# Ledger of designs, part 135: peptides against a protein of PDB entry 1MQS

Target 1, 223 residues: chain A of PDB entry 1MQS
Amino acid sequence: ILKMLFLNKDLNNNDNITTITDDIFNQQEIIWKVLILDIKSTATISSVLRVNDLLKAGITVHSLIKQDRSPLPDVPAIYFVSPTKENIDIIVNDLKSDKYSEFYINFTSSLPRNLLEDLAQQVSITGKSDKIKQVYDQYLDFIVTEPELFSLEISNAYLTLNDPKTTEEEITGLCANIADGLFNTVLTINSIPIIRAAKGGPAEIIAEKLGTKLRDFVINTNS

## One batch from the design tools (peptide; made by RFdiffusion4, then SolubleMPNN)

Design b2_p23_1_s3 (from b2_p23_1, 12 letters changed)
Fold by OpenDDE base, seed 1:
Structure b2_p23_1_s3 (fold): chain B 223 residues (1-223), chain A 23 residues (1-23)
Amino acid sequence: as target 1 above (223 residues)
Amino acid sequence: LNLYDLAILKSSEEFQKILEKYK
């Protein structure tokens, strides 16, 4: 997250947030930025950072993407939002209106190919592609609840998985969603875990799906 | 580069590639 707030520059993560922000501030002139969030990403940010942390990272103001926002044409903007068509359209509209000087777009999870194409097409049509400085998948679709603990914030996951009325298709779908969330988390911590799951249940399904995703990722990354 | 950074960069590169197709 901090890396994103510093325009995805390499940061030394060995220190606490305050130390990192202070060090950067001392080394470089602070670049003031606007942070645009949605409801989901707001929760993510809030789980990890305090308002003071945002300020130290150069975030002067943060707003929801769906809120009416005043133009700040001389201020760069960081978008950290869900990978949805709606958000893409809003970003493009902001671009068209020259709402900000530069656009650093970060999606909370992987943007599907079709949406990526849509974004690129729309941006191209505007003729203002030069203002798009970054388009990143951040893989930060989770909530940090406490140190070394996170939540995917999937509503009633346990209940759904254990409800006898839940169909196999529904279970499979939910397991896939959980696996996707876990995948994002694994990437974020930059470590491939040993996956252990109870046999004969949803946990096993999730583990298998996650394992496959990780293996595929490693293979693709090494290629 | 760690795996995370590589993943991020890949997405960015893909965007640029697609963008170039529409120019």
Scores: peptide ipSAE 0.300, ipTM 0.852, DockQ to the pose 0.679
Fold by OpenDDE base, seed 3:
Structure b2_p23_1_s3 (fold): chain B 223 residues (1-223), chain A 23 residues (1-23)
Amino acid sequence: as target 1 above (223 residues)
Amino acid sequence: LNLYDLAILKSSEEFQKILEKYK
């Protein structure tokens, strides 16, 4: 995934995600780009990367492919989407409208030959084939899961937290809501968890809020 | 390049070949 976010350039794959992103961020100028996802690929990205990873990878904005996206004609775009006719048509339409400067297309799984031909044909008709820089099958159609898992069912939480256009107030509000949800879960389970979170992002904010809520609750219960 | 990287590159090359047929 990180390799894809760096336009499929060579990376030191022997290091963990944090080390890789830190090294690249510190050693070279970041190429800012847009990341276009669908629902499935969003889940994949979310299962592997932390909030700060996208930023450190040079993702200036990310959006769903079906969303009405503002044109950024001077910014390269990375598509990471399912290999469907619908997505192909949208990509071609984005190409026609000069939505981005360059197109790096990555499919979550293998694109069938017929769809590959369809994409090529449509791109050719536009006369803008030079903007298509890459077409890759990434084979990243899986989600990293754990044996014990639950969901708060908060819509677009990941997108909201990772979109640079989201205000600090919105992030703070969302983090508070998430902390409340987690608090309720803890109460329901009737167990006090050990809270661990990545530093420097929304996860830390949520963890701090949750910790405070739990401490306050324990104090009040014991009094 | 490892086998994985080669597989990824192959898809891109195939696209370019097909694209050239329509030019």
Scores: peptide ipSAE 0.289, ipTM 0.835, DockQ to the pose 0.222
Fold by OpenDDE base, seed 2:
Structure b2_p23_1_s3 (fold): chain B 223 residues (1-223), chain A 23 residues (1-23)
Amino acid sequence: as target 1 above (223 residues)
Amino acid sequence: LNLYDLAILKSSEEFQKILEKYK
């Protein structure tokens, strides 16, 4: 998260948040930015950072992506939002409107290929692709409650998975989402886990999906 | 590079490739 707030610059990860922000603030000129969030990413950021941390990171204003926001054409913007068509359309609209000077786009999880193509196409049509400085998948679609504990915060996941009325398609979709969240966590921890899951249920499905994602990632990053 | 950094780089590269296709 801190890297994102500092436009994905290299940071010393050996220090706590306060030390990092203080060091950067003291060593470099602060770049004031706007932070655009959605409901999910707000929760994620709030679980890790305090308001004062945002300020120290150069965030002057933070707003929800769906809210009406005042134009700040001379201020760079950081988007940290869910990878959805709706959010893409809003970002593109903001780009068309010259709402900000620069756009640093960060998705909370992996943007599907079709949406990535859509974003690229729309941006190209605007003729303002030069304002798009970054498009990153941050893999931060989870909430950290403590250093060794995280939550995906998927509403009623347990109930849905155990409800006999839930369709197979719904279960499959939910398991995919859970696996995506766990994948994000693995990347954040920077350690490949040994996956253990009970057999014959959703846990097994999740484990298999996660394993596949990890294998695919390793293959793709080593190519 | 750690896994996270690799993921970021890969995502960025993919976007740029697609963007160039539409330019």
Scores: peptide ipSAE 0.282, ipTM 0.839, DockQ to the pose 0.693
Fold by OpenDDE base, seed 4:
Structure b2_p23_1_s3 (fold): chain B 223 residues (1-223), chain A 23 residues (1-23)
Amino acid sequence: as target 1 above (223 residues)
Amino acid sequence: LNLYDLAILKSSEEFQKILEKYK
């Protein structure tokens, strides 16, 4: 998250948030930025950072993407939002209206290829592609509850998975969502875990899906 | 580069590639 707030520059990850922000604040001129969030990403960032941390990172204003926002044409914007068509359209509209000076787009999870193409196409049509400085998948679709502990914040996941009335399709869908969330967290922790799951249940399905995702990713990144 | 850095860079690279196709 901090890396994103500093426009994805390399940061020393060995330091705590306070140390990092203090060091940067003291050593470098802070570039003031606007942070654009959605409901989900707001929860994510709030779980990790305090308002003071945002300020130290140069975030002067943060707003929801769906809110009416005043133009700040001289201020760069960091978007940290869910990978949805709606958000893409809003970003493009903001680009068209010259709402900000620069656009640093960060999606909370992987943007599907079709949406990526849509974004690129729309941006191209605007003729303002130069203002798009970054488009990143941050893989931060989770909530940090405690140090070394996170939650996917999927409502009633346990109940749904254990309810005999839940359909197989619903279970499969939920397992896929959980696996996606876990995949994001694994990437964030920068370590490939040994996956253990109980056999014969949703946990196994999740584990298999996660394993596949990780394997595919490793293969694709080594290529 | 760690896996995380590679992951975030991949999307950027793909975006640029696609964007170039439309220029």
Scores: peptide ipSAE 0.289, ipTM 0.843, DockQ to the pose 0.705

Design b2_p23_1_s4 (from b2_p23_1, 11 letters changed)
Fold by OpenDDE base, seed 3:
Structure b2_p23_1_s4 (fold): chain B 223 residues (1-223), chain A 23 residues (1-23)
Amino acid sequence: as target 1 above (223 residues)
Amino acid sequence: LNYYDLAILKSNEEFKKILEKYK
């Protein structure tokens, strides 16, 4: 995923995401890019990367492929989407409309030959094939799951928290909802966790809210 | 190049080849 976000450039074989992003951030000029996702790929990215990782990778904005997106004709776009006819048509339409400067297309799984031919044909008809820089199959059609992970099943939470168009009120509201969900989970598990959160982001807000809720609960129950 | 990188590159090369046929 990180390699994809860096336009599939060779990255140093360091297994730590944070180290990789820090090294690249410090050594290379950041190329700002738009990241286009679908529901499935959003889940995949969210399972592996943090909000700060996208920023460090030079993602200036991310959106769903089916959403209306503002044109950014001077900004390269990374598509990471499912290999479907619908997504291909949308990409081609974006190409026709000169929505972005360059197109780096990554499919979550292998694109069937018939769809690859369809994409190539449509791109050829547009006369803008030069804007298609890459067409890759990433084979990232899975969600990384660990035994000790759970989901609150809040729709588009990751996108909402990372979208620069999201208002502070929306972020605050979402963080409150997440904190409530986590609080309920903690109560269900019947164990008070040590709360760890990254600083300077929504995670910190959530952690603070959750901590307050837990402290209040403990005080009220011991009373 | 690891096998993963090779697999990714294959798709790109195939696309380019097909695209050239329509040009």
Scores: peptide ipSAE 0.367, ipTM 0.864, DockQ to the pose 0.253
Fold by OpenDDE base, seed 1:
Formats: C-alpha cells, structure tokens, sequence
Structure b2_p23_1_s4 (fold): chain B 223 residues (1-223), chain A 23 residues (1-23)
C-alpha cells in the first residue's frame, strides 16, 4: 500500500510505516497527491493506515470515486479502486475533464482483459493517454483485521458454506470468490503457501482453485 | 523482482500494448 502511495516506487524494507514515511520525507521533497477510493478500498486502506500515515505519504486529500470532486489540475491523483466498468468510466470522465495532472490507476484486484481493453480504448479516444502514468493491479482486495490476520469480508461465507440448503452452484461460486481473494493476498505476501484443507468439503474446493491459480500464475510469470 | 512486482508490471505493460493498438 505504501509503495502505491509513493507512485509504486521502491521503498526500504522497514516495517514501521512512520519510519518509512519520515525517511522518504526527509530524503526528498514530498509530492502531494490526491487519493481516490471506493467503499471497498477505503476499508482496505483504513485497516492498514491511519490518517496521519496518509498525510505523511503525501496524500493531501482522499475522496470517494463516486463523490463530486473539485478539479485539481496541478495535482497528481492515485486511484485505488475496484476493477469495475463503473470505476473505469468515472476515471475516463475525470481524464476528459482534466480533473488531475497525472493519473496513477491502481485496481484492488486483477482487471479483466475486456475491461482493460475498454479502459485503453476510452483513454485512446480522449487523446490524453500521456496523463495515464500507471495502470496497476495491486491485488489488495482484503481487510487486515489483526496484525497477522486478514479477512476477505465476504458476507455470510461461513454460514453459506455450511448451510445444507445451499446449492452446489452457490458453493462453487462462493469458493471461487474466496480463492480469488486468497490469491490476491498470497501475491501481496510474496510467498507461495503450502495449502492444506479438509477433504470432502468447501475447503477442498477452495484449496484446489487457489492451487490452480497459483500454479498458472507462476508458470505464466516465468514464461 | 518478486511475484507481486511482476504481476503489477505485467498489467501495466499489457495496458500499454493495448493502448498502442488503438492509436
């Protein structure tokens, strides 16, 4: 997250957020930025960072993407939002209106190919592609609940998976969503886990799906 | 580069490629 707030530049490996922000602040002039969030990403950011942390990272103001925002044409913007068509359209509209000087677009999870193409096409039509500095999938679609615990914040997941009335299709769909969330988390941790799951239940389905995603990713990345 | 950084960079590169296609 901090890396994103510093325009995806490399940071030191210090685990102390305050130390990181202070060190950067002392070493170089702070670049003030606007942070654009949605409801989901707001929860993610809030679970990890304090308001003071954002300020120290050079975030002068943060706002929701769906809110009416005043133009700041001389200020770069960091978007950290869900990979949706709606958010893409809003970003493009902001680009058309020259709302900010530069656009650093970060999606909370992987943007599907069709949406990526849509974004690129719309940006191309505007003639302002030079203002789009970055388009990143950050894979930060999770909530840090405790220092060593995270949540995917999928409502009623446990109940749904353990309710005998739940259909196979519903279970499969939910397991896929869980696997996607876990995949994102694994990437951010930058380690390949040993996956263990109970046999004969949803846990096995999730484990299998996650394993497949990880294997595919490793293969594709190494190619 | 770690897997996380590679994933991020890949997305950005793909965007650039697609963008060039529409120019």
Amino acid sequence: as target 1 above (223 residues)
Amino acid sequence: LNYYDLAILKSNEEFKKILEKYK
Scores: peptide ipSAE 0.371, ipTM 0.875, DockQ to the pose 0.693
Fold by OpenDDE base, seed 2:
Structure b2_p23_1_s4 (fold): chain B 223 residues (1-223), chain A 23 residues (1-23)
Amino acid sequence: as target 1 above (223 residues)
Amino acid sequence: LNYYDLAILKSNEEFKKILEKYK
C-alpha cells in the first residue's frame, strides 16, 4: 500500500509505516496527490493506514470514485479501485475531462484481459495515453485485522455457501472470488502455501482454483 | 524480485502492449 501511495517507487520494507513515511519525507520532497477509492478499497486502506499516514504519504485529498470530484488538473491522482467496467469507465471519463495531471491506476485485484483491453482501447481513443503513468494490479483485496490475520470481507460468504437455495453457478462464482482473494494474499505475503481443503465442498473448489492461479502465475512469470 | 513485484510489472507491461495495438 505504501509503495502505491508513493507512486510504486521502491521502499525499504523493513521499517514500520511511520518510519517509512518519515524517512521518505526527510529524503525527498513530498509529492502531493489525490487518492481515489471505492467502498471496498476504502476499507482496505483504513485497515492498514491511519489518517495521518495518508497525509504523510502526500495524499492531500481522498474521495470515492463514484462521488462528484472537483477537477485538479495540476495534481496527480492515484486510483486504487476494484477491477470493474464501471470503474474503468469513470477513470476514462476523468481522463477525458482532464480532471488530474497524471493517472496512476491501481486495481485491488487482477484486471481481466477483456477489461484491460477495454481500458487500453478507451484510453487510446482519448489521445491522452501519456497521462496514464501506471496500470497495476496491487493484489490488495483483503482486510488486515491484526498482524498475520486477514479477512477477505466477502459479504455473507458463509450464508451463501450454506444456503440450499444458492445455485451452483453462484457458488462457483463466489468460490472464484474467494480464490482470487487468497491468491492476492499469497502474493502479498510472498510465500506459496501448501493447500489443504476438505473434499466434496466449496473448500475443494476454492483450493483447486487457487492452485491453478498459482501455477499459472509461476509459469507466466518465469516465461 | 518477489512474486508481488513481478505481478505488478507483468500487468503494467501487458497494458502497454495492448495500448500500442490501439495507437
Scores: peptide ipSAE 0.363, ipTM 0.869, DockQ to the pose 0.695
Fold by OpenDDE base, seed 4:
Structure b2_p23_1_s4 (fold): chain B 223 residues (1-223), chain A 23 residues (1-23)
Amino acid sequence: as target 1 above (223 residues)
Amino acid sequence: LNYYDLAILKSNEEFKKILEKYK
């Protein structure tokens, strides 16, 4: 997250958040930026960073993407939002209106190919592609509750998975969502886990889906 | 580069490639 706030520049990740922010704040010129979030990403950021941390990272203002925002044409913007068509359209509109000087776009999870193409197409039409400095998938679609502890914040997941009235389709869908969240977490921690799950239940489904995602990622990344 | 960094870079590179197709 801090890396993102510093425009994805190299940071020493061996230190805690406070040390990193203090060092940068004291040793480097601060680039003031606007941070644009959605409801989901706001929760993610809030789980890891305090307001003071944002300030030390050069975030002057943070706002919701759906909110009316004043133009700051001389200020760079960091978007950290869900990978949705709606958010893409808003970003493009902000680009068209010269809302900010530069656009650093970070999606909370992987942007599907079709949406990536849509974004690229729309940006190209604006003629302002030079203002798009970065388009990154951050894989931060989770909440950090404590060090080495996270939550996917999926409402009623346990109840849904254990309710006999839940349909197979609903279970499959939920398991897919859980697997996606776990995948994001695994990538973030930069470690390929050994996946173990009980047989004959949702855990097995999740494990299989996660395993497939990880294998595919490794293969695609190494190719 | 770790897997996380590789994933980020890949996404960005893909965007650039697609963008060039529309230029």
Scores: peptide ipSAE 0.371, ipTM 0.879, DockQ to the pose 0.690

Design b2_p23_2_s1 (from b2_p23_2, 16 letters changed)
Fold by OpenDDE base, seed 3:
Structure b2_p23_2_s1 (fold): chain B 223 residues (1-223), chain A 23 residues (1-23)
Amino acid sequence: as target 1 above (223 residues)
Amino acid sequence: SKEMVNKYLLKRSEEALQLIKDA
């Protein structure tokens, strides 16, 4: 999985995931990418990686393939999805619309020859075959019962928070929205989490806002 | 070996990519 996130470049796997991501993050230039998943691959990713691992691998945003995703024409995309006709059609549509700069396609299992030919034909019709950079069979199609990774479906949140042109007001507003989303998630799960966040950035702001909301909720519920 | 598997997957990827380019 980590290899895939680094565009299938060779990695030294003698170390654990955390050590690998730390070393790459500190020693190499990070290529920022979008990660497109489906329900099945989301479960797979969540079983192996933490959110921080994705960030350290250069994943600025991840989304479901069936979601309405914002165009990022200057950002390369990694697809990690099931080998289905439906997913192929969506990828081709994304290609047609110039949704991303480059397409690194990874299937959770082997893509049948007929579907590969269909992909090739459709891509050919678009005239944009040069944007397809990789097609890999990853053979990672196992299902996890309880995924530890989820999305609030906030488009371009990471990019917005890290763009130097973003205003403080915009950051504050976005952090509030994220905190609201997390709060709603906590209420839905009916479990109060321990909050951990990096200091000195948007994550701390979000954590503080969420903590306040949770404390207020607990006080009001127990009174 | 891991090396052989990686080589195999790379080859498969190259073949798939070539098919796309030739279509």
Scores: peptide ipSAE 0.223, ipTM 0.789, DockQ to the pose 0.201
Fold by OpenDDE base, seed 5:
Structure b2_p23_2_s1 (fold): chain B 223 residues (1-223), chain A 23 residues (1-23)
Amino acid sequence: as target 1 above (223 residues)
Amino acid sequence: SKEMVNKYLLKRSEEALQLIKDA
């Protein structure tokens, strides 16, 4: 999260948040930025950072993506939002209106290829692609409740998976979402787990999907 | 590792930006 707030520059994360922010504040010129969030990312940020941390990171103001926001054409913006068509459309609209000077787009989870293509297409037609400085998948599709406890915030997952009326398609979709969330969590924690799951149920499906994602990640990073 | 994650994310970002520029 702090890395994102500093435009995804490499940070020494061996220290606590306060130490990191203090060191940066004292050693580097602060770039003032606007932070645009959605409901989900707001919860994520709030669980990890204090208001003073945002200020020390150079966040002058933060707002919800769906809220009316005043134009700040000379100020760079950091988006930290869910990878949805709706959010993409809003970002593009903000780009069209020259709402900010630069756009640093960070998605809370992996952006599907189709949505990336849509974003690319829409940005292209604006003629303002040069203002898009970053497009990152931050892999923060979870809520930190305690230092060693997190939630994917998937509504009624247990009920859905155990309801005999739930279709195979629904189960598969939910399992994919869970696997995505777990993958994001693993990358954030920066540790590759040993995956164990019961056979013959949703847990196995999730484990297989997660395993595939992790393998793909390792292959891509070692290439 | 942190380095591995950063490398992966950077690569994806670069690919995304390239796609945007080429579109």
Scores: peptide ipSAE 0.185, ipTM 0.764, DockQ to the pose 0.680
Fold by OpenDDE base, seed 1:
Structure b2_p23_2_s1 (fold): chain B 223 residues (1-223), chain A 23 residues (1-23)
Amino acid sequence: as target 1 above (223 residues)
Amino acid sequence: SKEMVNKYLLKRSEEALQLIKDA
């Protein structure tokens, strides 16, 4: 998250949020930015950062993507929103309107290829592609409630997995979704975890799926 | 590792930007 707020530049990982923001502030001139969020990303940001942290990161104002926002054509914008068609359309509309000077787009999870192509096409039509400075998958599709506890906020996961009426297909689908969320979390934390799961149940399935994703990731990044 | 993640994310971003430019 902090990296995103500093336009995805490398940050020193050994420092707390305050130290990082202070160090960056001291090292370079602060770049004031607008932060555009949606409901989901707002929860994510709020779980990790304080208002003061945003200010120290150069966020002059933050607002919801669906909110009517005043144009700030001389101010760069950071979008941190869900990868949806709706959000893409809004971003493109903001681009058309010259609402901000630069657009740093960060999606909370992986942007599907079809949506990326849609974004690309729409941006191309505007003739303002040069204003799009970044398009990142941040993989922050989780909520941090406390330092060692997080949630994927998948509704009724426990009920679904423990309901005897749930089909195997439904279980498999849910396990895949959970594994995807966990994978995103791992990428965000920047560490490969030791996976521990109870044997003989959905947790094991999830662990296996996650393990496979992590292995594939390691292989692909090392190749 | 952090480096791996950064490399991955950067690559994805570059690909996305390139697609935008080529469209």
Scores: peptide ipSAE 0.208, ipTM 0.780, DockQ to the pose 0.685
Fold by OpenDDE base, seed 4:
Structure b2_p23_2_s1 (fold): chain B 223 residues (1-223), chain A 23 residues (1-23)
Amino acid sequence: as target 1 above (223 residues)
Amino acid sequence: SKEMVNKYLLKRSEEALQLIKDA
């Protein structure tokens, strides 16, 4: 997350947040930026960072993407938002209006190809593609509740998975979502886990899906 | 590894930017 705030530059993550921010603050000129969030990413950011951390990272102002925001045409913007059509449309609108000088777009999870194509198409129409400096999948689609515990914040997941009236399709879909969230978490913590799940239920499905994603990831990164 | 993750993310980012550029 700090990497994102520093425009996805390589940071030495061996230090705690405070040490990292202090070191950066002391070693280089702060680039002041605007941080644009949505409701979900706000929760994520708030769970990991303090307001002071944002300031130390050069975030002068943070706002919700759906809020009316004043134009700051000379200020670069970091978007950290969910990969949705709605957010894409808003970003493009902000681009059209020259709301910021540069656009560093970070999605909380992987942007689907169709949405990426939509973004590309819309940006191309504006003629301002040069202002798009980054498009990153940050894989921060979770809430940190405590250092060793996180939540995917999937509504009614337990109820849905344990309701006998839930359809197989619904279960499969939910399991896929959970697996995606877990995958994002794994990437964030930068550690390949040993997956343990109860057999004969949704947990096994999730574990299998997650395992596949992890294997695919390893294969793709080694190639 | 961190390197692996970074490489993956960078690749994805580059692909995204390229798509935007080519559109």
Scores: peptide ipSAE 0.237, ipTM 0.801, DockQ to the pose 0.702

